Peptides against a protein of PDB entry 6PSE. Designs and how they scored, part 49

Target 1, 78 residues: chain A of PDB entry 6PSE
Amino acid sequence: PSEEEEYARLVMEAQPEWLRAEVKRLSHELAETTREKIQAAEYGLAVLEEKHQLKLQFEELEVDYEAIRSEMEQLKEA

## One batch from the design tools (peptide; aimed at target 1 I38 E42 L45 L48)

Design b2_p30_4_s2 (made by RFdiffusion4, then SolubleMPNN; from b2_p30_4, 15 letters changed)
Fold by OpenDDE base, seed 2:
Structure b2_p30_4_s2 (fold): chain B 78 residues (1-78), chain C 78 residues (1-78), chain A 30 residues (1-30)
Amino acid sequence: as target 1 above (78 residues)
Amino acid sequence: as target 1 above (78 residues)
Amino acid sequence: DEEKRKYLEELLAQGKKRQAELEEYQKRLE
């Protein structure tokens, strides 16, 4: 039997006291996992923002670079 | 009675069938939340890698820019 | 990035809501 099938059987045959404990356990795991999900989301959003800021800086530098490159090329051609 | 007291009473007096249903519900939510956590983490890592690549490109451009800037400045001072 | 941003924002909002609900739920189980 799969672990899922075994677990399902266990739940079906379990006494109320075990089931209550399992509800409590699952609620705690769910709370923890929810917290971790929140943290992952927050981190991801922060990195997105950082990447965005870096992209803006990069684009600004590209503009400045092309300006100087063009000026330099003009000087070399003269 | 407070909602908390009422719920506590409900859980304490709950039949095994209700408890089994609650275990099933919580298990399902846990699985879903876990999937979401993983997905969020994967997105965060992907963006982090993209940010890193962008940073490398930015640093390379900075080097090139400073080289041209310096050359240009020398020409202007002469 | 926009798709990811939107997804993460939704997860964050939903997560915070669920977190609060779970905290109350846990108090009831204690």
Scores: peptide ipSAE 0.638, ipTM 0.881, DockQ to the pose 0.936
OpenDDE base, seeds 1, 3, 4, 5: peptide ipSAE 0.636, 0.635, 0.637, 0.636; ipTM 0.880, 0.880, 0.880, 0.880

Design b2_p30_4_s3 (made by RFdiffusion4, then SolubleMPNN; from b2_p30_4, 14 letters changed)
Fold by OpenDDE base, seed 5:
Structure b2_p30_4_s3 (fold): chain B 78 residues (1-78), chain C 78 residues (1-78), chain A 30 residues (1-30)
Amino acid sequence: as target 1 above (78 residues)
Amino acid sequence: as target 1 above (78 residues)
Amino acid sequence: MEELREKLEKLLEQGKERQEELEEYEEELE
C-alpha cells in the first residue's frame, strides 16, 4: 500500500485520542506553513520594490546618457 | 464562549466521525497552503531574476555612459 | 510586474487573515 493509503487507513481506524492529537498537529503545521507563505510573499514584494527602484535609476541614467550622446553628436557635426 | 473556545470544546468532545472529517479538512487546507507557499516563493524568485537582469543592463549602461563621458571630457579639454 | 505584485499581495493578505485565526485556535488547543 502507498503511504497515502496507509495514512488514510490509520485515520479511518484511529481512536479519538489519536484523532484529537492529529487535529492539533495539523493545526500547528498549517499555522507554520501559513507563516512561511506570508514570509515568502513579503520577500517577493520587497524584491519587487527593489526592482522598481532600480528601474527608476535605470531610466534616469538613460536620460542622462541620451543627453550626453546628443551633446556629443552636436559637437561632432559642428 | 468565544468561537475559539467553542472549537476547542468541539475538538475535545467530538465523535470520531467529526474528528476524521476535521483531519481530512485540515490535511486538505495544509496541502493548499503548502502549494501557495511554494507559488509565492516561485514568484519571488522570478522577480529576483528580473531584478538581476535589470541590474546587468544597468551596469552595462553605466559602462557606456562613462565611456561617452570620458570622450566628451577629452574633446572639451582639447 | 503588476501581475506578480497583485498575486503576492493576495497571498499575503489571505495569509495574514488566516494566520490570526489559526493563532487564536492554537492557543485554545494548547
Scores: peptide ipSAE 0.486, ipTM 0.876, DockQ to the pose 0.867
OpenDDE base, seeds 1, 2, 3, 4: peptide ipSAE 0.483, 0.485, 0.481, 0.483; ipTM 0.875, 0.875, 0.875, 0.876

Design b2_p30_5 (made by RFdiffusion4)
Pose (drawn by RFdiffusion4):
Structure b2_p30_5 (pose): chain A 78 residues (1-78), chain B 68 residues (1-68), chain P 30 residues (1-30)
Amino acid sequence: as target 1 above (78 residues)
Amino acid sequence: LVMEAQPEWLRAEVKRLSHELAETTREKIQAAEYGLAVLEEKHQLKLQFEELEVDYEAIRSEMEQLKE
Amino acid sequence: AEVERLQEEVARDQERGEKLLAELEERRAE
């Protein structure tokens, strides 16, 4: 019997004391995972923002580079 | 009376939580894998930005060297 | 009592977590 069918048999045939403990155990597991899930989403928004700021800082540097490059090309007529 | 024959509710609770835990785990993993992708994207972009900085310095100094 | 407390906390965190994931997906689509 697989671990899944063994567990299914346990839930449908175990005493209430065991069922109560499993409810309690899963409640802790769910609470912790919900906490981890939330931190992962916050981490995503933070790095997404960092990336956004870096993109703007990059495009700003592109403009400053083009301005100098444009002036140099003009100067090579001298 | 004996509504105490209620292991059926506990069993319903075990199943409900088991499913919620599974979906929460998928969402967590999915959220983590996305976070890693953004880090990878940011890394590529940081490398490109530092390349542009060096090139920018290269032609800021190459000009100004235009000195008369 | 502990299980009831945890269930209320998880319900609140779940709604908050869904909003954060929706915002992350919306911003990633941009």

Design b2_p30_5_s1 (made by RFdiffusion4, then SolubleMPNN; from b2_p30_5, 12 letters changed)
Fold by OpenDDE base, seed 2:
Structure b2_p30_5_s1 (fold): chain B 78 residues (1-78), chain C 78 residues (1-78), chain A 30 residues (1-30)
Amino acid sequence: as target 1 above (78 residues)
Amino acid sequence: as target 1 above (78 residues)
Amino acid sequence: AEVARLREENARLKAEADKLLAELKEKLAE
């Protein structure tokens, strides 16, 4: 029998005490997984902020680059 | 009594049929929360990839900027 | 039967999620 079949049998044939313990176990795992989900979301947010800061730096450099490019073009034409 | 106290009482006094249903419910919620955790993680990874691409673009622009700056300096000195 | 299926699915999904989360943590540390 597969582990699935064995578990299904346990659930089906279980006494209330086992079922209560299983409810407790699942509740614990749910809480843990929920915390991990939140953590993953927080990490995503942190990376987004880092990306945003990098984008600002990139845009600033782009402005500076265009300024120098324009100045150089003028110098070459003169 | 709080909802938590009422729930605790239900778990303690419940018949096997209710407990089995609760195991099923919690299993579903755990599965859903797990999927959401995966999605959050995948999102974070996607943002990291975007940040990485942006960093590469930034580094390329820095190289180009330094090249133009150097060329311009040479033109001004000549 | 349904509970058993859900448990197995959850175990699989949890393993995948844990892997992805670990990768994310690693990349964030770089």
Scores: peptide ipSAE 0.217, ipTM 0.812, DockQ to the pose 0.941
OpenDDE base, seeds 1, 3, 4, 5: peptide ipSAE 0.190, 0.148, 0.209, 0.146; ipTM 0.810, 0.799, 0.816, 0.800; seeds 3, 4 fail the geometry check

Design b2_p30_5_s2 (made by RFdiffusion4, then SolubleMPNN; from b2_p30_5, 15 letters changed)
Fold by OpenDDE base, seed 2:
Structure b2_p30_5_s2 (fold): chain B 78 residues (1-78), chain C 78 residues (1-78), chain A 30 residues (1-30)
Amino acid sequence: as target 1 above (78 residues)
Amino acid sequence: as target 1 above (78 residues)
Amino acid sequence: DEVERLLAEIAEERARADELLAELKAKLAE
């Protein structure tokens, strides 16, 4: 029998005391998993901010690069 | 009485049939929340990949920028 | 009492999580 089948049997045959304990357990796990979900979301936001900062740096460098490229082109044509 | 207090009372006074249904409900919510946690992690991973690609582009641009800067310096000195 | 507290915590955390995930999704779409 699979663990799922065994668990299902346990739930079906369990006394109210066990069922109440299981409700408590599941509530606890749900709370923990929810916190982890929040943490994952916060991490994603942090990485997104890092990417944004990097993008700004990239754009600044791109401007500088184009400026030098243009200047060099002018020097070569002169 | 708050909804939470009513719920707590229901859990404590409920018959096995309701408790089994509640275990099922909480299991479902736990599964859903777990999926959402995974999804959040996947979003973070996607952003990380985007940041990584941007970093590679930035590094390539830095190399090109330094090359042009060096060439321009040589041209100005000649 | 403990179950009640846990349920309250879950409700609050879920709401916050949903908001953060929504924000993340929105920013990723930009």
Scores: peptide ipSAE 0.130, ipTM 0.782, DockQ to the pose 0.912
OpenDDE base, seeds 1, 3, 4, 5: peptide ipSAE 0.124, 0.124, 0.130, 0.124; ipTM 0.784, 0.784, 0.789, 0.784

Design b2_p30_5_s3 (made by RFdiffusion4, then SolubleMPNN; from b2_p30_5, 14 letters changed; failed a check: too like the target's own chain)
Amino acid sequence: DEVERLRAEIARERREAEQLIAELEKRLSE

Design b2_p30_5_s4 (made by RFdiffusion4, then SolubleMPNN; from b2_p30_5, 11 letters changed)
Fold by OpenDDE base, seed 5:
Parts: structure tokens; C-alpha cells; sequence
Structure b2_p30_5_s4 (fold): chain B 78 residues (1-78), chain C 78 residues (1-78), chain A 30 residues (1-30)
């Protein structure tokens, strides 16, 4: 039998006291895991924003670079 | 009474059938939330790597830009 | 103990996630 099937059997045969304890445990773990998920999402969002700002700066520099490169090329051809 | 107090009372007074259903629900939500947390972390790491590569490209372009800028400045001063 | 096996699996997944989060935190500080 799979572990899932075995756990399901245990839950079906468990006494109310065990079930209440399991609800409490799972609720606590769910709350913690949810908080950690939110934290992970917030970190990801922060990095995305940083990457976006860096991309904008990079694109601005590319424009400036191409302008100078073009001017330099014109001067060298004269 | 708060929803939390009501829920706590429900858990304490609930029949085994309700408790088993609640264990099942919480187990499912915990599994999903855990997967989502891992996914969020992996996504954050991927974006971080992209940002790092972009930073390297930006720094390389800055070097090239300053080289051309300096050469251009020298030509304009002559 | 079948319940403990499932608990261990969940704990392992959480540990892996925590490691990834820790790495992310460290890299964000760079």
C-alpha cells in the first residue's frame, strides 16, 4: 500500500483525541508554510523589481553608447 | 466570539467524521502550500540569476562606454 | 510508523524550501 493509503487508514481508525491533535499540528504547519510562501514571493518580487530597474538602466546606457559610437565612427571616417 | 474561538470550539466538540475531513483538508492545503513555497523560492533564484547576468552585461557595457567616451573626449580636446 | 514517514516527507520538503529561501536571502544581500 502507498503511504497515502496507509495514512488515510490511520486517520480513519484514529481516536478523536489524536484527530484533534493532528488538526492542531497541521494548522500550525500550514500557517508557518503560508508565511514562508509569502516571504518567498516577496523576495522574488523584490528581485524582479531590481532586475527591471537594471534593465532600464542597461537600455539607457545602450542608447548612449550607440550615440557615441556613431559619432566616433563619423569622426574616424572624415 | 472571534472566528478563531469558534473554530477552536468546533474542533473540541466535533465528531470524528468532521475531524477526519478537516485533517484531510488541512493535509491537502499543506501539501499545495509547500509546493507553492518551493516554486516561489525556485522562481526567485532564477530571477536572481538573470539579474546577475544582466549586471555583468551592464558592467561590460560601462567599460566599453567609458573607453569610447574617453577617446571621444580626447579627440574633442585636440 | 506510517504517519511518521509522511511527517518526515513533509519535513524534508520544508527543509529543502528553507534552504532555497536561505540562499535567496543571502544572494539578495549581495
Amino acid sequence: as target 1 above (78 residues)
Amino acid sequence: as target 1 above (78 residues)
Amino acid sequence: DEVERLREEIAKEREEAEKLLAELKEKLAE
Scores: peptide ipSAE 0.093, ipTM 0.768, DockQ to the pose 0.654
OpenDDE base, seeds 1, 2, 3, 4: peptide ipSAE 0.098, 0.099, 0.095, 0.098; ipTM 0.770, 0.770, 0.770, 0.770; seeds 1, 2, 3, 4 fail the geometry check

Design b2_p30_6 (made by RFdiffusion4)
Pose (drawn by RFdiffusion4):
Structure b2_p30_6 (pose): chain A 78 residues (1-78), chain B 68 residues (1-68), chain P 30 residues (1-30)
Amino acid sequence: as target 1 above (78 residues)
Amino acid sequence: LVMEAQPEWLRAEVKRLSHELAETTREKIQAAEYGLAVLEEKHQLKLQFEELEVDYEAIRSEMEQLKE
Amino acid sequence: SEQLELILEIARKEELPELEERALEAMEKT
């Protein structure tokens, strides 16, 4: 029997004391995973924002580069 | 009376939580994998930005060298 | 886009208005 069918048998045939403990155990597991899930989403928004700021700082540097480059090309007529 | 024959509710609770836990885990993993992708994207962009900085300095110094 | 949709779904599901607002702002920037 696989671990899945063994567990299904346990839930449908175990005593209430065991069922109460499993409810309690899963409640802790869910609370912790919900906490991890939330931190992962926050981490995502933070790095998404960092990336956004970096993109702007990059495009700003592109403009400054083009301005100097444009002036140099003009000067090569001298 | 004996509504105490209620292991059926506990069994319903075990199943409900088991499913919620599974979906929460998927969401968590999905969220983590996305976070890693953004880090990888940011890394590529940081490398490109530092390249542009060097090139920018290269032609800021190459000009100014235009000195008369 | 899919990442922001997931974050928004998580924020609404867990009733986190601040996280929802940040996700919406990030979607506007995108």

Design b2_p30_6_s1 (made by RFdiffusion4, then SolubleMPNN; from b2_p30_6, 13 letters changed)
Fold by OpenDDE base, seed 2:
Structure b2_p30_6_s1 (fold): chain B 78 residues (1-78), chain C 78 residues (1-78), chain A 30 residues (1-30)
Amino acid sequence: as target 1 above (78 residues)
Amino acid sequence: as target 1 above (78 residues)
Amino acid sequence: MEMLELILKIAREENNPELAKRAEELMKRA
């Protein structure tokens, strides 16, 4: 039997006191995990925003670089 | 009484059948929430890696840009 | 993007309008 099956049996055979404790435990874990999920989402979004800003800066620099490169090339060809 | 206090009372007064159902419900929600948390974390990591690569590219371009800028400045001063 | 969709989902599930708004703005700009 898997751990899941064993757990299911425990739940089915459990006394009310155990069940109440388990509800409390699971509720606590769910609350913590939910907080962590939110935090992960917030962090992910922050990184995405940073990446986006960096991309914009990169693209701007590329434009500037190409401008100078082109000017330099023209000067060398003249 | 807060919703939390009301819920706590429900748990204390609940019959085993309700408690078993609640354990099942909470277990399911915990599993789903955990999955979402992990997925968010994985995405966050991927974006961090992408951001890092972009940063490296940006830094390389900055070096190249400064090199050309400096060369151009020297040519203009001569 | 899947990540933004997930963030939006999480924001909705958790009733976090600020998170949702930021995600939507980023989606718009991307």
Scores: peptide ipSAE 0.467, ipTM 0.864, DockQ to the pose 0.959
OpenDDE base, seeds 1, 3, 4, 5: peptide ipSAE 0.467, 0.467, 0.465, 0.465; ipTM 0.863, 0.864, 0.863, 0.864

Design b2_p30_6_s2 (made by RFdiffusion4, then SolubleMPNN; from b2_p30_6, 12 letters changed)
Fold by OpenDDE base, seed 5:
Structure b2_p30_6_s2 (fold): chain B 78 residues (1-78), chain C 78 residues (1-78), chain A 30 residues (1-30)
Amino acid sequence: as target 1 above (78 residues)
Amino acid sequence: as target 1 above (78 residues)
Amino acid sequence: MDMLELILRIAEKENDPELAERAKELMKKA
């Protein structure tokens, strides 16, 4: 039998006291997992925002670099 | 009464059929929340890696830019 | 589903309007 099937049987055969304890356990784990999920989302967004800012700076620097490179090339070829 | 207190009373007074249904509901929500948490963590890691690579590229470009800028400045001052 | 979509979904599920708005703003810029 799979763990899922075994768990399902346990739930089906369990007494109210065990079921109440299981509800409490699952509620606690859900609350913790929810907090962790939110935290992961917030961190992910922060990194995305930072990456976006860095990308903009990189693109600006690329433009400036190409401008100077082109000017330098023109000066060397003249 | 708080929602928490009301829920606690509901769980305490509930029949086994309701409790089994609640265990099933909570198990489902926990599984879904866990999946979303893991996905958020995986995406966050990927973005961090991308940001790190972009930062390295940016730093390399800064070095190259400063080298050309300095050379250009020297040529203009000569 | 990409990262921003997931973040927005999480924000909506958890009723976090600040997170949702930040995600939306980044979606507009990106």
Scores: peptide ipSAE 0.443, ipTM 0.862, DockQ to the pose 0.898
OpenDDE base, seeds 1, 2, 3, 4: peptide ipSAE 0.443, 0.440, 0.441, 0.439; ipTM 0.862, 0.862, 0.862, 0.862

Design b2_p30_6_s3 (made by RFdiffusion4, then SolubleMPNN; from b2_p30_6, 12 letters changed)
Fold by OpenDDE base, seed 5:
Structure b2_p30_6_s3 (fold): chain B 78 residues (1-78), chain C 78 residues (1-78), chain A 30 residues (1-30)
Amino acid sequence: as target 1 above (78 residues)
Amino acid sequence: as target 1 above (78 residues)
Amino acid sequence: SEMLELILRIAEKENRPDLAQRARELQEKE
């Protein structure tokens, strides 16, 4: 039998005391996992925002670089 | 009573059928939340890697820009 | 992005309109 089938059987045959303990365990794990999920989302969003700002700065620098490169090329051709 | 206290009382007074259903519900929510947490971590890592590569490109462009700027300044001073 | 879509989904599920707003603002800039 699969672990899932074994667990399902355990739940079906379990006494109320075990079931209450399992509800408590699962509730705790769910709360922790939910907190971690939210934290991961917050961190991911922060990194995306930072990446976007960096991209804007990069694009601005590219414009400035091309301007100087073009001016330099014109000076060298004269 | 707080929602937590009310829920705790519900769990303590619940019949096995309700407890089994609650275990099933919590197991499902935990599995879904865990999947989303893992996915958030994976996407977050990918974004971090992209940001890092962009940072390296930006730093390379800064070096190139300063080189041309310095050369341009020297040409203008001559 | 897939990350922004996930963040929006998480924000909705967890009742975090602050995260949803920031994610939408970033989506509009992409």
Scores: peptide ipSAE 0.629, ipTM 0.882, DockQ to the pose 0.942
OpenDDE base, seeds 1, 2, 3, 4: peptide ipSAE 0.629, 0.627, 0.628, 0.627; ipTM 0.882, 0.882, 0.882, 0.882

Design b2_p30_7 (made by RFdiffusion4)
Pose (drawn by RFdiffusion4):
Structure b2_p30_7 (pose): chain A 78 residues (1-78), chain B 68 residues (1-68), chain P 30 residues (1-30)
Amino acid sequence: as target 1 above (78 residues)
Amino acid sequence: LVMEAQPEWLRAEVKRLSHELAETTREKIQAAEYGLAVLEEKHQLKLQFEELEVDYEAIRSEMEQLKE
Amino acid sequence: SFEEQKEYGEELYEEFMKRIEEEGIEPLPS
């Protein structure tokens, strides 16, 4: 019997004391995972924002580069 | 009376939580894998930005060298 | 409470996924 069918038999045939403990155990597991899930989403939004700021800082540097480059090309007529 | 024959509710609760836990885990993992992808994207972009900085300095100094 | 934390988590995840879809980001599996 697989671990899944063994567990299914345990839930449908175990005593209430065991069922109450499993409810309690899963409640802790769910609370912790919900906490981890939330931190992972916050981490995503933070790095998404960092990336966004870096993109802007990059495109700003592209403009400053083009301005100097444009002036240099003009100067090569001298 | 004996509504105490209620292991059926506990069994319903075990199943409900087991499913919620599974979906929460999927969402957590999915969220983590997306966070890693953004880090990888940011890394590529940081490398490109530092390249542009060096090139920018190269032609700020190459000009200014235009000195008369 | 846990129900409030769960609702906040669902809204935060939807916001996060909206940003990911807007930017067309593919996940990086481990």

Design b2_p30_7_s2 (made by RFdiffusion4, then SolubleMPNN; from b2_p30_7, 17 letters changed)
Fold by OpenDDE base, seed 4:
Structure b2_p30_7_s2 (fold): chain B 78 residues (1-78), chain C 78 residues (1-78), chain A 30 residues (1-30)
Amino acid sequence: as target 1 above (78 residues)
Amino acid sequence: as target 1 above (78 residues)
Amino acid sequence: SMEAEKAEADKLLAEFKAEIEKEGIKPKPV
């Protein structure tokens, strides 16, 4: 049997005291995992924002670079 | 009473059938939330790598820009 | 297994947090 099938059987055969303890355990793990998921999303959003700002700066520098490159090329041809 | 205190009371007073259903519900939510946490972490790592590559490209362009700017400045002063 | 998946999730999150801390990035509210 799969681990999931074995666990399902355990739950079906369990006494109320075990079931209450399992609800408490699962509730705690869910709360922790949820907090961790939210934190990961917050970090990811911050990285995305920084990446976006860096991209804008890169695009501005690229425009300035191409302007100077073009001016320099014209001076070398004249 | 807080929602947490009310929920704790519900669990203590619940019948085995409700407790089994709650274990099943919480197990499912925990599995989904765990998967979402993995996805958030993987996505965050990918964005960090993309930001790092963009930063390297920006630094390379900045070096090239300063080289041309300096050459152009020297030509204008001469 | 469910335990192995949880362990993998915990590891990936730890790696991500370590890289975020290395870059000095602060979390942005979602």
Scores: peptide ipSAE 0.345, ipTM 0.846, DockQ to the pose 0.947
OpenDDE base, seeds 1, 2, 3, 5: peptide ipSAE 0.311, 0.344, 0.343, 0.342; ipTM 0.835, 0.847, 0.846, 0.846; seed 3 fails the geometry check

Design b2_p30_7_s3 (made by RFdiffusion4, then SolubleMPNN; from b2_p30_7, 16 letters changed)
Fold by OpenDDE base, seed 2:
Structure b2_p30_7_s3 (fold): chain B 78 residues (1-78), chain C 78 residues (1-78), chain A 30 residues (1-30)
Amino acid sequence: as target 1 above (78 residues)
Amino acid sequence: as target 1 above (78 residues)
Amino acid sequence: SLEEERRRADELLAQFRKEIEKEGIKPKPV
């Protein structure tokens, strides 16, 4: 039997005391996992914003670079 | 009573059938939340990598820009 | 398995946190 099937059987055959303990355990793990998920999302969002700002700076620098490059090219052709 | 206290009381007074259903529910939610945590972490890591690559590109462009700027400045002073 | 998936999640999160800390990134509330 798969672990999932074994667990399902355990749950079906379990006494109320075990079931209550399992509910408590699962609730705790769910709460922790949820907090961690949220935290990861918040960090991810922060990174996205930093990336976005960096992209804007990059694009600005690219424009400036192309301007100087073009000017330099014109000077060299003269 | 807080929702947590009410829930705790419900668990304590619950019949085995309800407890089994609750274990099933919590297991399902935990599985889903775990998957979402994985997704959040993977996405965050991907964005971090993209930001890192962009930063490297930016720094490279900055070096190139300063080189041309300096050359242009020298030409203008000559 | 569910346990393996949870372990993987924990490992990925740990890695992500490590990289975030390295870069000094602060969380942004959603």
Scores: peptide ipSAE 0.412, ipTM 0.859, DockQ to the pose 0.970
OpenDDE base, seeds 1, 3, 4, 5: peptide ipSAE 0.412, 0.409, 0.408, 0.373; ipTM 0.859, 0.858, 0.857, 0.847

Design b2_p30_7_s4 (made by RFdiffusion4, then SolubleMPNN; from b2_p30_7, 13 letters changed)
Fold by OpenDDE base, seed 3:
Structure b2_p30_7_s4 (fold): chain B 78 residues (1-78), chain C 78 residues (1-78), chain A 30 residues (1-30)
Amino acid sequence: as target 1 above (78 residues)
Amino acid sequence: as target 1 above (78 residues)
Amino acid sequence: SLEEEKKEADELLAEFKKKIEEEGIKPLKV
């Protein structure tokens, strides 16, 4: 049988004490996993913000670069 | 009592049928939350990579900008 | 299996956290 089928059998045959312990275990794992998911989302948002700021800086530098390039071209053609 | 205390009481007083149903519910939620955690991590890693690539492009542009700036300065001082 | 998937998830999250920490990024509240 698959691990899933074996686990299902275990749950079906389990005594209340085991079931209560399993509920506690699963509740704990769910809480931890949820916390980790949220934390990852928060970090992801922070990275997005930093990326956005960097993009703005990049675009500003592109404008400055093109301005100097254009001025340079004018100087060389004069 | 807090919701946590009430839930704990419910688990302690619950019959095996309820406990088995709760194990099934929690297992399902854990599986779903685990998938969501993976997605959050993958998304975060992707954004980090995008930020890294943008940073490299920015640094390259800075080098090019300084090169033109220096050449411009030399032309103006000559 | 769920255990294998959990392990993979944990590894991915650990990698992400490591890279985040290396960059000194602080979380933004969701």
Scores: peptide ipSAE 0.349, ipTM 0.848, DockQ to the pose 0.952
OpenDDE base, seeds 1, 2, 4, 5: peptide ipSAE 0.317, 0.312, 0.348, 0.348; ipTM 0.839, 0.839, 0.848, 0.848

Design b2_p30_8 (made by RFdiffusion4)
Pose (drawn by RFdiffusion4):
Structure b2_p30_8 (pose): chain A 78 residues (1-78), chain B 68 residues (1-68), chain P 30 residues (1-30)
Amino acid sequence: as target 1 above (78 residues)
Amino acid sequence: LVMEAQPEWLRAEVKRLSHELAETTREKIQAAEYGLAVLEEKHQLKLQFEELEVDYEAIRSEMEQLKE
Amino acid sequence: EEDEERREFFERLIEEGKEQLARLEEYLEE
């Protein structure tokens, strides 16, 4: 029997004391995973924002580069 | 009376939590894999930005060298 | 468009996850 069918049999046939402990165990597991899920989403928003700021800082540098480059090309007529 | 024949509710709770835990895990993992992708993207962009900085310095110095 | 979709997905997880975690913490305190 697979671990899944063994567990299914345990839930449908175990005593209430065991069922209560499993409810409790899963409640802790769910609370912890919910905490991890939330931190992962916050991490995503933070690095998404960092990436956004970096993109702006990059496009700003592109403009400054073009301005200097544009002036140099003009100067090569001298 | 004996509504105490209620292992059926506990069994319903075990199943409910088991499913919620599974979806929460999928959301967590999905969220983590997205976070890694953004880091990878930011890494490529940081590399490109530092390249542009060097080129920018190269032609800021190449000009100014235009000196008369 | 992809980054906006990721943002909406993360905001939803945070909003729903905080509500779910508050229920779980209240239940575990009993």

Design b2_p30_8_s1 (made by RFdiffusion4, then SolubleMPNN; from b2_p30_8, 11 letters changed)
Fold by OpenDDE base, seed 4:
Structure b2_p30_8_s1 (fold): chain B 78 residues (1-78), chain C 78 residues (1-78), chain A 30 residues (1-30)
Amino acid sequence: as target 1 above (78 residues)
Amino acid sequence: as target 1 above (78 residues)
Amino acid sequence: SEDERLRAFFERLIAEGRERLAELEARLAE
């Protein structure tokens, strides 16, 4: 039998004491996984904000660069 | 009583049928939470890669900008 | 935009996760 089938049988045949312990175990595991999910999302959000700030800086630099480039080009043509 | 106290009482006094249902519910929630965690991590990684590419472009532009700025400054001082 | 969708996604996960985590931690402390 698969591990899933074996687990299903355990749950089905288990006494209340085992089931209560399993509820507690799953609750702990769910809490840890939830914490990890939150952390992953927080990191993702932080990186997204960093990327946005970098994009703004990049766009500002592009404007400044084009201004100087244009001025330089005009001076060279004169 | 608090919600957690009520829940604790439910678990403690519950019949096997309720406990089995709770195990099933928690298992399902754990699977979904795990999926969301993985998805968040994957999206976060994608954003990191995008940010890295943007950073490289920004650094290249900075080099080009400083080169033109320096040349322009030299021309103005001459 | 894609970034707006991602932001919303992350913010949702954080908000829902924090709420659920608080509930779970409260139960586990009993």
Scores: peptide ipSAE 0.739, ipTM 0.914, DockQ to the pose 0.897
OpenDDE base, seeds 1, 2, 3, 5: peptide ipSAE 0.738, 0.739, 0.738, 0.739; ipTM 0.913, 0.914, 0.914, 0.914

